Peptides against a protein of PDB entry 7PB4. Designs and how they scored, part 298

Target 1, 105 residues: chain A of PDB entry 7PB4
Amino acid sequence: KMLNIKEYKEKLLSTLGEFLEDHFPLPDRSVKKKKKNIQESSVNLITLHEMLEILINRLFDVPHDPYVKISDSFWPPYVELLLRNGIALRHPEDPTRIRLEAFHQ
Target 2, 218 residues: chain B of PDB entry 7PB4
Amino acid sequence: DALQMAVGYFEKGPIKASQNKDKTLEKHLKTVENVAWKNGLASEEIDILLNIALSGKFGNAVNTRILKCMIPATVISEDSVVKAVSWLCVGKCSGSTKVLFYRWLVAMFDFIDRKEQINLLYGFFFASLQDDALCPYVCHLLYLLTKKENVKPFRVRKLLDLQAKMGMQPHLQALLSLYKFFAPALISVSLPVRKKIYFKNSENLWKTALLAVKQRNR

## One batch from the design tools (peptide; made by RFdiffusion4, then SolubleMPNN)

Design b2_p24_8_s3 (from b2_p24_8, 11 letters changed)
Fold by OpenDDE base, seed 3:
Parts: sequence; structure tokens; C-alpha cells
Structure b2_p24_8_s3 (fold): chain B 105 residues (1-105), chain C 218 residues (1-218), chain A 24 residues (1-24)
Amino acid sequence: as target 1 above (105 residues)
Amino acid sequence: as target 2 above (218 residues)
Amino acid sequence: SAAAEQQLRLMVEELVILEAELRQ
């Protein structure tokens, strides 16, 4: 029974990944706006799928502190998307931390 | 050939320089329609055109006509369906196009080569039950996809809540009956034993075309 | 798209509920 749920979840995540790649792709790196001085921090932006995976895992692995620190790898429009839709919540005291909404509670 | 030129036109988009853009569009659209209804389309042609119909590249009238002629010669690639479902989420297609897509998906379900990836989209389809316009067709699709592993307590609650909101709809009752079959302990409510499952649009828009496809593939 | 964003929410909601069932 548990094995089937795990396999189903993994399958759902895979499908979500494909969905997110088509609907919410990362911006092509080619728009090098020549703004001079901001260090082109070669920060590898993560996909929205990877971001959601991190948030889901944190919600369940550390339920007493389900917040993830926003890294430079988090594309700001994705963070705004999650917050705007009530998928994620910002930490009340630390705006650099977000958690997934506890939809199971 | 004329079909390849038509598909290529939709894929590449209209070249700016033609004064008669609308006439050219209509010519290519009629070419696709004629071939699709007479012979069906190859899996590769469906892949390209289905993506175009849902991408919002063209107007709703054109997208609707393309989607109505997504008739396979033999099979539809599962990958094409997955890509198409992805476009539904972008919301560049109209509500009417979404309804038509779900009708198409149900009608063409047996012609899709594989179901493994489509089964992974179960949660996405289930979420679409909340759309009142989609609900009848999504229930039918879920009825075709539902396995015992998909029947979860939270989904049962969502279906019962939807029934409380919308009333006892035949399509919702069919899905609930299937859920009760797989997991009788999760559904305490007595469902009326319907001997016949009824889904809206049992006579799909493609009935004649699908009969022709089945006859050619025998 | 507002519709895409709503669908994303519903998919994530389902994933969270499924994960909760796995850890029970």
C-alpha cells in the first residue's frame, strides 16, 4: 500500500516537472542585459519543480521549522508566484524565509 | 505535399509579407481539415498541430478548428497529450478550447499509444473538477484513468463536497461509483446502483471519424 | 495566467496531502 502511494507521488512529481517546464520555464540566459556592474553571479537558477521539491521536503522533514531560506538560485518571479497564489508563505519575522502551505493540516 | 505545407505554415507562422494572410490561413486550415477527416493525421502531424492549437499562437476560432480535426490515422503519441495538458495550465487558450480538449481526450483515449505518463497527470485532471464547465468531461476522463491507487480519502472528500455543491450529476455519480468499487470503506454513503454509466457526450463530435479510423486499422 | 496559477496551487495541494499520507 505505501509503496503504491510512493510510486504514485513520484509519478505525479515527474508529471508536474514536465508541466512546469512547459508553463513556467526559466528565462533563457541569453538576455544578457548589459547592465555593467552587477556581478553576473553565475548563480544557477533552479527550476520551479526543484523549488517545490525543496519546499515539500522541508515541510515534512522539519515540521517544527518548515521554512526554507531564499537562496540566489530562487528566481524571484517564482517566489512571487508561489506567495501570490497562497502556495507558499513568507516567514513573519524573516522575509528571506518561505514555507510551503500546510494543505494537509 | 499540400498537408506538409499546411502543417509547416502553422508551425513557422505566417510570413509577414503576404497581403492575403487570411486567405492563406484558410487554405491551409481547409487542407488539414480535409486530410484529417478523410484519412486521419500522422502522429507527428498531431504532435505539431495539437501544440499549436493550445499554445495561443492563433485566434480561438482557428484553434477550435485545428483541435476539431485532431483525428489520428493510427495512434496519438502520449507525449503529444502530455505537452497539450501542459498548455492548458498556461491559460493562453479559451475556456471553450479547454472543454473541447477534454472532449477530444476522452474521444481519442483508446488511440493514445501509452497511458503511463497520462496516469501521472491524474492529480492535475482531478484538480480540474472544480471548473464547472470541465467537470462532466473530467469525470469521464478520470473514470477511464482511475486505478485503486488513485482512490484516496482526500479525493473522496473533494468529490462528496462537489456533489453537495452541484447535486447528484450522472458523471459525478459514475466516478463515485468507481471509487466505491475500488475502496468501499472510504465511501459510507449509499450510492444508487446505476446499471448504466452515463457520461455526457457519449456520441462525441468525432463518432463518424473514429468509426472510419477503426475500419482502416482492421 | 490566472488559470495556470490556480492549477499549480491545486497540484501542489494534492502533492502535500499525498506526502502526508505516506508519512502516516
Scores: peptide ipSAE 0.662, ipTM 0.430, DockQ to the pose 0.434; fails the geometry check
Fold by OpenDDE base, seed 1:
Structure b2_p24_8_s3 (fold): chain B 105 residues (1-105), chain C 218 residues (1-218), chain A 24 residues (1-24)
Amino acid sequence: as target 1 above (105 residues)
Amino acid sequence: as target 2 above (218 residues)
Amino acid sequence: SAAAEQQLRLMVEELVILEAELRQ
């Protein structure tokens, strides 16, 4: 039974990965290098898949504080996507923190 | 059109650092208020102005006045509400503006064209139950939104914990009764059979306007 | 699309449920 659940989870993760690449890709980093000397902090944006992994892990690893701080690596449209779909919740007192919805509870 | 000029002012902001900024703002605000209370606003005007009221672009007094005049002529777009909730998450609006928004949302609920996306925000609204100022209005909103699929054990626990903290509030009892209706096995506690559900009259601020809207749309 | 966003929610919900079952 547990083996079957694990295999199913792995299959679902793979399917989710493909789905996210197709429907929710990161914006093309083709910001043309116009030469203005502003230290463009090359903020490495994470994928929506990686964001979800962080949120899922935090939900189960730290159930008493399941909130993740929004970093600069979090693409704002992804944060909004998760919130508007009820997948994630903002912390009531700290808008910089989000948690995954506890669907298992 | 005076209304278009007023909406455009709020959308684009003040162009020139003129000494008459406050007079111009007040003029446009009064224009919006007068049209909204007399005729209601178009869905597009509500989309623009509701977003402005919650964005923190203007001061709390202005935002409050704008939000109070978000009266539809016919319908409110669900997308406008979703955008508004997004602004609540950013936290640029005051606590009083949040309360007013939830009151508005409950009062205008029947005028929102669709509910599918609003239903997806169920968890966000549920989390807002922890705010004592919002709790009565959020309970009312959740009472309107709750489906069987939303009734989960953890939410039941949260409501019972909230009841233990706040006492037997009528709005909490109303929501718990609905939860028991959808999932009787999750709520072992005997709930008092209330013949009448009592929520705070959120609509009182707009009662006259809402009656006028209903009369115009008949 | 609205359909894609709904599908995303369903997949995440299922993943959370599965993860809970694996940790129990």
Scores: peptide ipSAE 0.661, ipTM 0.423, DockQ to the pose 0.359
Fold by OpenDDE base, seed 4:
Structure b2_p24_8_s3 (fold): chain B 105 residues (1-105), chain C 218 residues (1-218), chain A 24 residues (1-24)
Amino acid sequence: as target 1 above (105 residues)
Amino acid sequence: as target 2 above (218 residues)
Amino acid sequence: SAAAEQQLRLMVEELVILEAELRQ
């Protein structure tokens, strides 16, 4: 049973990775070069996949404080996407912290 | 069921012929209060009673007590909230009832089944920031609702104007910090980094009830 | 698209459920 669940999880993660690349890619850095006025924040943005991994791990590793601090690596449209779809919740007292929804509870 | 009789009384209104209207009203109100605080109310019961509380069918004291017991058993329908907001537009409720409604929305926000239609009401809630009595609670609600698409230049100007009028209020700072997160180019001013946001309603009137709801739904 | 966002939610819900089962 556990082996089958692990294999299914791995398949689902692979499918999610492909799905996120197709539907929710990071904006190409190349397009920002032409408009001079956007401060080149040299900040490496993480993928939505990496963001979800961080949120899932935090939910289970620290269930009493499942909130992740939003860093400059978090692309604001991804944060918005997760919040508007009820995938993530904002901390009630700290706008810089979000949690994954506890769908297993 | 005593609750069904109580809800039916509020829905249909007092039968004219009852000599003891006030005692009957109080009995039914206590029934609703007792069930709501003990077990919560079904979504259908909240739909009926929330509309009654905001319609102006009863006096302000009764409406206030009804709103205070709008505690869900499980969920609140988004449609009930939309209907309730429509009553706010009609203006038949008191200022105190409006304040209590916004406090209720903030307190019960996580128990509302969907947020799509509520998000469309963003402009209406934002316009209510101009009411000094509502402003702290509306800021808290907007803190929960705000999406990047809601962060427009005219709204930034309105928030900065409010800050100039009212000072750097904690609830305004919380909302402005969120606006700066979604649209940093629209807010050139340095905002103080607050690790903790204090909204006026830190002592939720429903704190004990919400704990009980969460415990029953585990 | 709205459809893609709904699908994302469903996939994440399933991942959370699977992760919960694996950690039991």
Scores: peptide ipSAE 0.651, ipTM 0.705, DockQ to the pose 0.310
Fold by OpenDDE base, seed 5:
Structure b2_p24_8_s3 (fold): chain B 105 residues (1-105), chain C 218 residues (1-218), chain A 24 residues (1-24)
Amino acid sequence: as target 1 above (105 residues)
Amino acid sequence: as target 2 above (218 residues)
Amino acid sequence: SAAAEQQLRLMVEELVILEAELRQ
């Protein structure tokens, strides 16, 4: 029984990864804005897949504080997408923190 | 009418009080089957029944019978198909139901009113290629959906890797040939020139019904 | 796309349910 659930989860994760790569890819970094001098704080944006992994892990690893702090690696359109679709919730008192919706509850 | 009563039964679910739940279910199922095969179903009836068949509300045997009679009178709404695909993700349907759905989707593809939203599900369908049971039917669906914009380097790699694992499958070769047509620079491998593309005949279950639909819409 | 966004929600919902079952 557990093996079947694990196998199904892995299949679903693979499916999600492909789905996200196709429909929600990161913007091409190719907009070289020519402006020379601004320290490219090369904030490496994470994929939506990585963002969801962080949120899922936090929900189960720290159930009493399931909120993740929005870092500069979080692409703002992804945060908005998760919030608008009811996949994530913003912390009521701290707009810099979001949690995954507890769909298992 | 009898069809409206049958659709209403499936939508609302079995009323608890009837002692003969199975007999009532069978009566309504036969009503839907008879109308669907004789005249086809309206788009609204397909919207309701297709959603029920994939929701897991009923047992696998009932869901399979409902799916087999999803025959349009005229058209199928794209929205109904998008909703149905959403249920495939929730995992409440059996593997056999998923296979039947993809066969149905390929068979009914020309009767779907629009394709814009279905084309947006391309990545989801592409991911289903990893399932050996689905792969032949998904390749056929992707062959119908694929545009130049869908042909990306990562998808080419995945198809070649899949071919390395599964061998030279006719349905996979058909899809790769289409990819090479749209983006010849991405596929350096010489593909065998097949004069005829052969997919598994998904339409066989509905062949007679589809002919009748085409005759009524002439 | 609204359809893709709805699909994303359903996939994440199922993943959360499966994760809960695996941790039981």
Scores: peptide ipSAE 0.663, ipTM 0.445, DockQ to the pose 0.268; fails the geometry check

Design b2_p24_8_s4 (from b2_p24_8, 9 letters changed)
Fold by OpenDDE base, seed 3:
Structure b2_p24_8_s4 (fold): chain B 105 residues (1-105), chain C 218 residues (1-218), chain A 24 residues (1-24)
Amino acid sequence: as target 1 above (105 residues)
Amino acid sequence: as target 2 above (218 residues)
Amino acid sequence: SPEAEQLLRLMVQELVELEAKLRE
């Protein structure tokens, strides 16, 4: 039973990955360098898939503090997407922290 | 149990390079078909097999046969349906499989244990209206799912646009009539008062099976 | 699309449920 669940999870993750690539891709880095202050903060944005993985893992690994700190690697539209759809919740006292919604409760 | 072995085969996939892979597959498929049509399948079996049918694990012919025998003994889990829909979006299922799935979903709608999550997929189903092959069945599904809260101006516009494109189709008319019922102010067009909502239910592949299920559950 | 967002939610819910089962 557990093996089947794991296999299903892997399949679902693969499916989700494809889905996210198709429907929620990261913006192409090629947006026009307008000239001025190239603060080259090459902030490597993480994929929505990676973001979800972080949130899911945190929910289960640290259930007493399931919140993840929003880093510069978090693309703001993804954060908004998760919040808007009730997939994530913002910490009531710290707007820089979000958690995955506890769907299993 | 022969059924358990068959389901297990589809779930785990064919083990070793046995020369008789096709014969084994056919044997298990026939087992599933026989049980499904005779007694129906348990919700757990449907969950597994429905997922397999839409995952692209097997060829279209096999997937079609599996999907055709997704007949419940009692109920279908809503979760199974949600999973299935997820495969429609990202899965490599054929267009024919998608059509068959929507037909199945409409046919089995009353046997789905809950509708809350399915109702959340309303927008997804609505978006599928633009597919000409799916449109009749999606209209029927939406007719079953539509609540007042789903009737929004942008959806009305889309339906009217579809009507302009496809003409006055009975299935589209039925859905528009329902929309008008919930939100008469959004639909200024006089819809012909057709007394009979005609979804082509007569050609339901599962008609006999559904009758049997209803008789067993009475 | 709103439809894609809804599906995303459902997929995430399913993943969470699966993860819960795996950790049980």
Scores: peptide ipSAE 0.619, ipTM 0.536, DockQ to the pose 0.288
Fold by OpenDDE base, seed 5:
Structure b2_p24_8_s4 (fold): chain B 105 residues (1-105), chain C 218 residues (1-218), chain A 24 residues (1-24)
Amino acid sequence: as target 1 above (105 residues)
Amino acid sequence: as target 2 above (218 residues)
Amino acid sequence: SPEAEQLLRLMVQELVELEAKLRE
């Protein structure tokens, strides 16, 4: 039974990955290198898949504080997407922290 | 029992060591088909087999046969349908499998235990109207799902655009008539009042099985 | 699309449920 659940989870994750690539891709890095002196802090944006993994893991690893701090690697449209759809919740006192919605509760 | 062994085979996959993999697969398929058409399948069995049919674990021919025998003994779990739709989005199934799934979904709609989560997928189904092969069956499904809150101006525009492109199709006209019923102010065009709504007979594949299910549950 | 967003929610819900079962 547990093996079947694991296999199903892996398949679902693979499916989700493909789905996210098709429907919610990161913007092409073709932001024109305008030459100006702004310190290229090459903030590597993470995929929506990676963001969801972080949120899910935090929910189960630290259930008493399931909130993740929004880093510069979090693409703002993804954060908005998750909040708008009720997939994530913003911390009531700290707008820089979000949690995955506890759907199983 | 033979059915449990067959379901277990599909769930666990073919054991590498079997010399006659194809014969074993055929045996188990026949077992599932026989039970499904005679007695129907339990909700748990449908959950397992439906996911397998849409996951791409087996070839298209096998998946098609499994999907054709997804006949309930009593009810289908809404969760199974939601999972199935999630697989459709991944695009690992053939176009023919997608068509068959929508036909199945329409045919089995009354046997699904709940509709709340399926109703949340309204937008996803609506987007599939653009596929010419799916459009007739999706219109039928949307006709069954549509509530007043689903009738929005942008969807009306899309339906009218689709009608302009495809012509006045009976299935599209049926859906538009329902939209006009819920929101007459959004549809200024006079739709011909058709007394009879005609959808493609998607139920024909399962007509005998569905009659049997209804008789058992009376 | 709004449709894709709804599906995303459902997929995440399923993942959470599966994860919960795996940790029981």
Scores: peptide ipSAE 0.606, ipTM 0.589, DockQ to the pose 0.284
Fold by OpenDDE base, seed 4:
Structure b2_p24_8_s4 (fold): chain B 105 residues (1-105), chain C 218 residues (1-218), chain A 24 residues (1-24)
Amino acid sequence: as target 1 above (105 residues)
Amino acid sequence: as target 2 above (218 residues)
Amino acid sequence: SPEAEQLLRLMVQELVELEAKLRE
């Protein structure tokens, strides 16, 4: 039974990865070259998939403090996407921290 | 009307107080079936019922029957299909329901009003190729959806790996041939020239109904 | 699209549920 759940999880993760690539790709770095004024923040943005993994892991690894600090690697539109859809929540006192919504009881 | 009452029943769920829940369910299900096969369903009715069939709200037998009668009067809303696909991810429907859905999707493909959002789900459908039960129908769907932009190196690799595992399946060959057409540089292997593209007749379940729909819409 | 966002939510919800089951 547990093996089946693991397998299903892996399949779902794969599906999610492909889905995110199609619907929520990172902006091409090439667009940043033309606008001179955007600080060359050499910051490598993480994928939405990676962001979700971080959030999910934090939720279960540290359930008493499930918040993740928003780093420069977090693309702001992804953060807003998660918040807007109720997938993530901002910390009530620290807007730089977000958590995954607890969908499980 | 009777159809509205039936749809409303499925949407709102069974009223707890009904002593004859099963009889009521059967009555409403038969109503939906009768209308669907005779006249087809409105896009709004399909929107509601399709989601119900995939949500896991009812048992597999009921879901299967609902899905089998998702016959449009005119068109199916793309939004309804997208919503339905979302339920496939939740895993509350049976494997048989998933197969039936893909068969339905292929059969009803031409009746879907728009394809823009469905095309964005390409990756999701492609991932379902790994399911042996879904693979033939997913290949057919992908054959209908594939654009040049969808043909990526990693997908080519996955298809070739799948072919190595499953052999030269007609549905897989059809999809690979299309991939080669769009991106010949990505597929160095020689594909057998098939005169006729062969997919399983997913439409067989709805053949009579689809003919009727086409006749009414002429 | 709104539909894509809805699907994302559902996928994440399912992942969380699966993770919960695996950790039980």
Scores: peptide ipSAE 0.615, ipTM 0.619, DockQ to the pose 0.280
Fold by OpenDDE base, seed 1:
Parts: C-alpha cells; structure tokens; sequence
Structure b2_p24_8_s4 (fold): chain B 105 residues (1-105), chain C 218 residues (1-218), chain A 24 residues (1-24)
C-alpha cells in the first residue's frame, strides 16, 4: 500500500513538473539584456516546482510554524499565483512569510 | 425545461444521493440521457455535467452514465476538457471512469472547439501512458495531439521502455511511428512499416450518436 | 489560464494528501 502511494506520488510529481514547465515557466533570462535598468539581479530564481516543494515540506516538517520566508529567489508572480489561487496563505503579521494551505484538514 | 431542471439538480443537488432521492436522481438522469442521445447537449450543459461526472460528487454508476451521455449538439468547450483533466489529477474518480473519459475524449476530439490548452496538457497525458488500462486510449489521444515540439528524447526513451515492457502494441507502434516521423534522429530502432494505423475503436460507444451529430451539423 | 491555475491547485492538493498518507 505504501509503495503504491509512493509510486503514485512520484508519477504526480513528474506530471506536475511537466505541467509547470508548460504553463508556468520562468521568464527567459534573455529578455533581461535589452532593458538597461533591470539590475541584473544575480539572484537565481527557483522554479515553481521547487517553491511548492519547499512549501509542502515546511507544512509537514514544522506543522506548528508552517511558514516559509519569501526570499529573493521567489519570483513575485509565482508568489502572487499561489496566493491568488488559495494554494498559499500570507502570514497575518509578517507579509514576508507564506504557508501552504492545509488542504487535508 | 426538463433538461434545465435535471442539470440544475446535478449541479445544486445533494452531494450524496440519499436512497429516498434515487427516484428523483433516476428521473433526471434519464432526462439528460434522452436529450443527449436525441439532440445532443449544449456546450454549457456539457461543461456542468462533465465536471460533475469527474468530481466524485455522485457514485461511480451515476458518473459513468453521465459521462456516457456527454454528447455535444455542436461543440465541446476546451475549457470543459481542461477542467475534466483537473479532476483526473485529484483521483476521486474510479479507474473505469478515467478509461471512459479518455475514450470519450478521443471520440469527441473533433468536436472540441480549440486545442491550444489541451496541447499544453500533453505532458500530463503522456504520464498516463504508464497506466496499462489507459495506455491504448492515451496513445490514440497523443497521436492526435503530438506536434514536433512534443517529441523529446526523454519521451522517446519512455515509449521505448514501455514497448519493451508491454511488447509491440499497435497503439504504441502508431505513436512511435509518428514520433519517428517528427524526429527520425531520436528513434534509431527500425519500426515495422505498418500500412494501417490501428487504434481501438473508442467511438463504438458513441458511434450512432456521433453520426447523428454529424448529420445535424451538415 | 484560469483553468491551468485551477489544475495547479488540484495537483498540489493531491500531493499534500499523498504526503500526509506517507507520513502516517
């Protein structure tokens, strides 16, 4: 039973990865060259997949404080996407922290 | 009208049909079935009912009957299909319902108004190839959807691995042949030259209805 | 696409449920 669940999880993760690449890709770095003023933020943006992984892990690893601090690696449109869709919630007292919605509750 | 009342019942009705409401449920279901097979359903009606059939709101028997009568009068909205696929991810529908959905999707493919969003779900469908029950129908769907841009090395490897596991299935061979057509350099294996591509006739369940739809739209 | 966003939500929900089951 556990093996089946694990296999299904892996399948779903793979599907999600492909889905995210198709529908929610990171902006191509190539667009940054032409507009002068966008500071080459040397900050490596993480994928939405990685962001979700962080949020899911935090939810289960630290259930009493399931919030993740928004870093510079978090692409703002992804944060907004998650918040807008009720996938994530902003901390009521700290706008720099977000949590995954507890869908299983 | 009777159809609107029936659709409204499924949309707003109780999530769990109590035994006492079985007669009402059956009445509304028969109404939907009758209209669908006689005239087809409007795109809006299909949108509502398809979502219900896959959401797990009702039992498998009811969901199956609803899905079987998802016959368009004219067109099916692509958005309805995308929503339906979203429910497949949640796993609230039975395996038989998933199979039926893919059969339906293949059968109704030409009646879907647009394909742009469905094409973006290519990876999702491809991942479903690993399900033995779905594989024949998913291959058929992918055969209809595949563009050159979808033919990537990792997908080729997966298809070849699947072929190694399942043998040279006609549906898999059809898809591989298409892949080879788009990207011959990725498939070094000689594929048997099949003169005819054979998929399971997914249309069999809707053959009469589809003929009627085509006649009405002509 | 609003549909894509909905699908994302559903996928994440399923992942959370699966993770919960694996940790039980």
Amino acid sequence: as target 1 above (105 residues)
Amino acid sequence: as target 2 above (218 residues)
Amino acid sequence: SPEAEQLLRLMVQELVELEAKLRE
Scores: peptide ipSAE 0.583, ipTM 0.643, DockQ to the pose 0.271

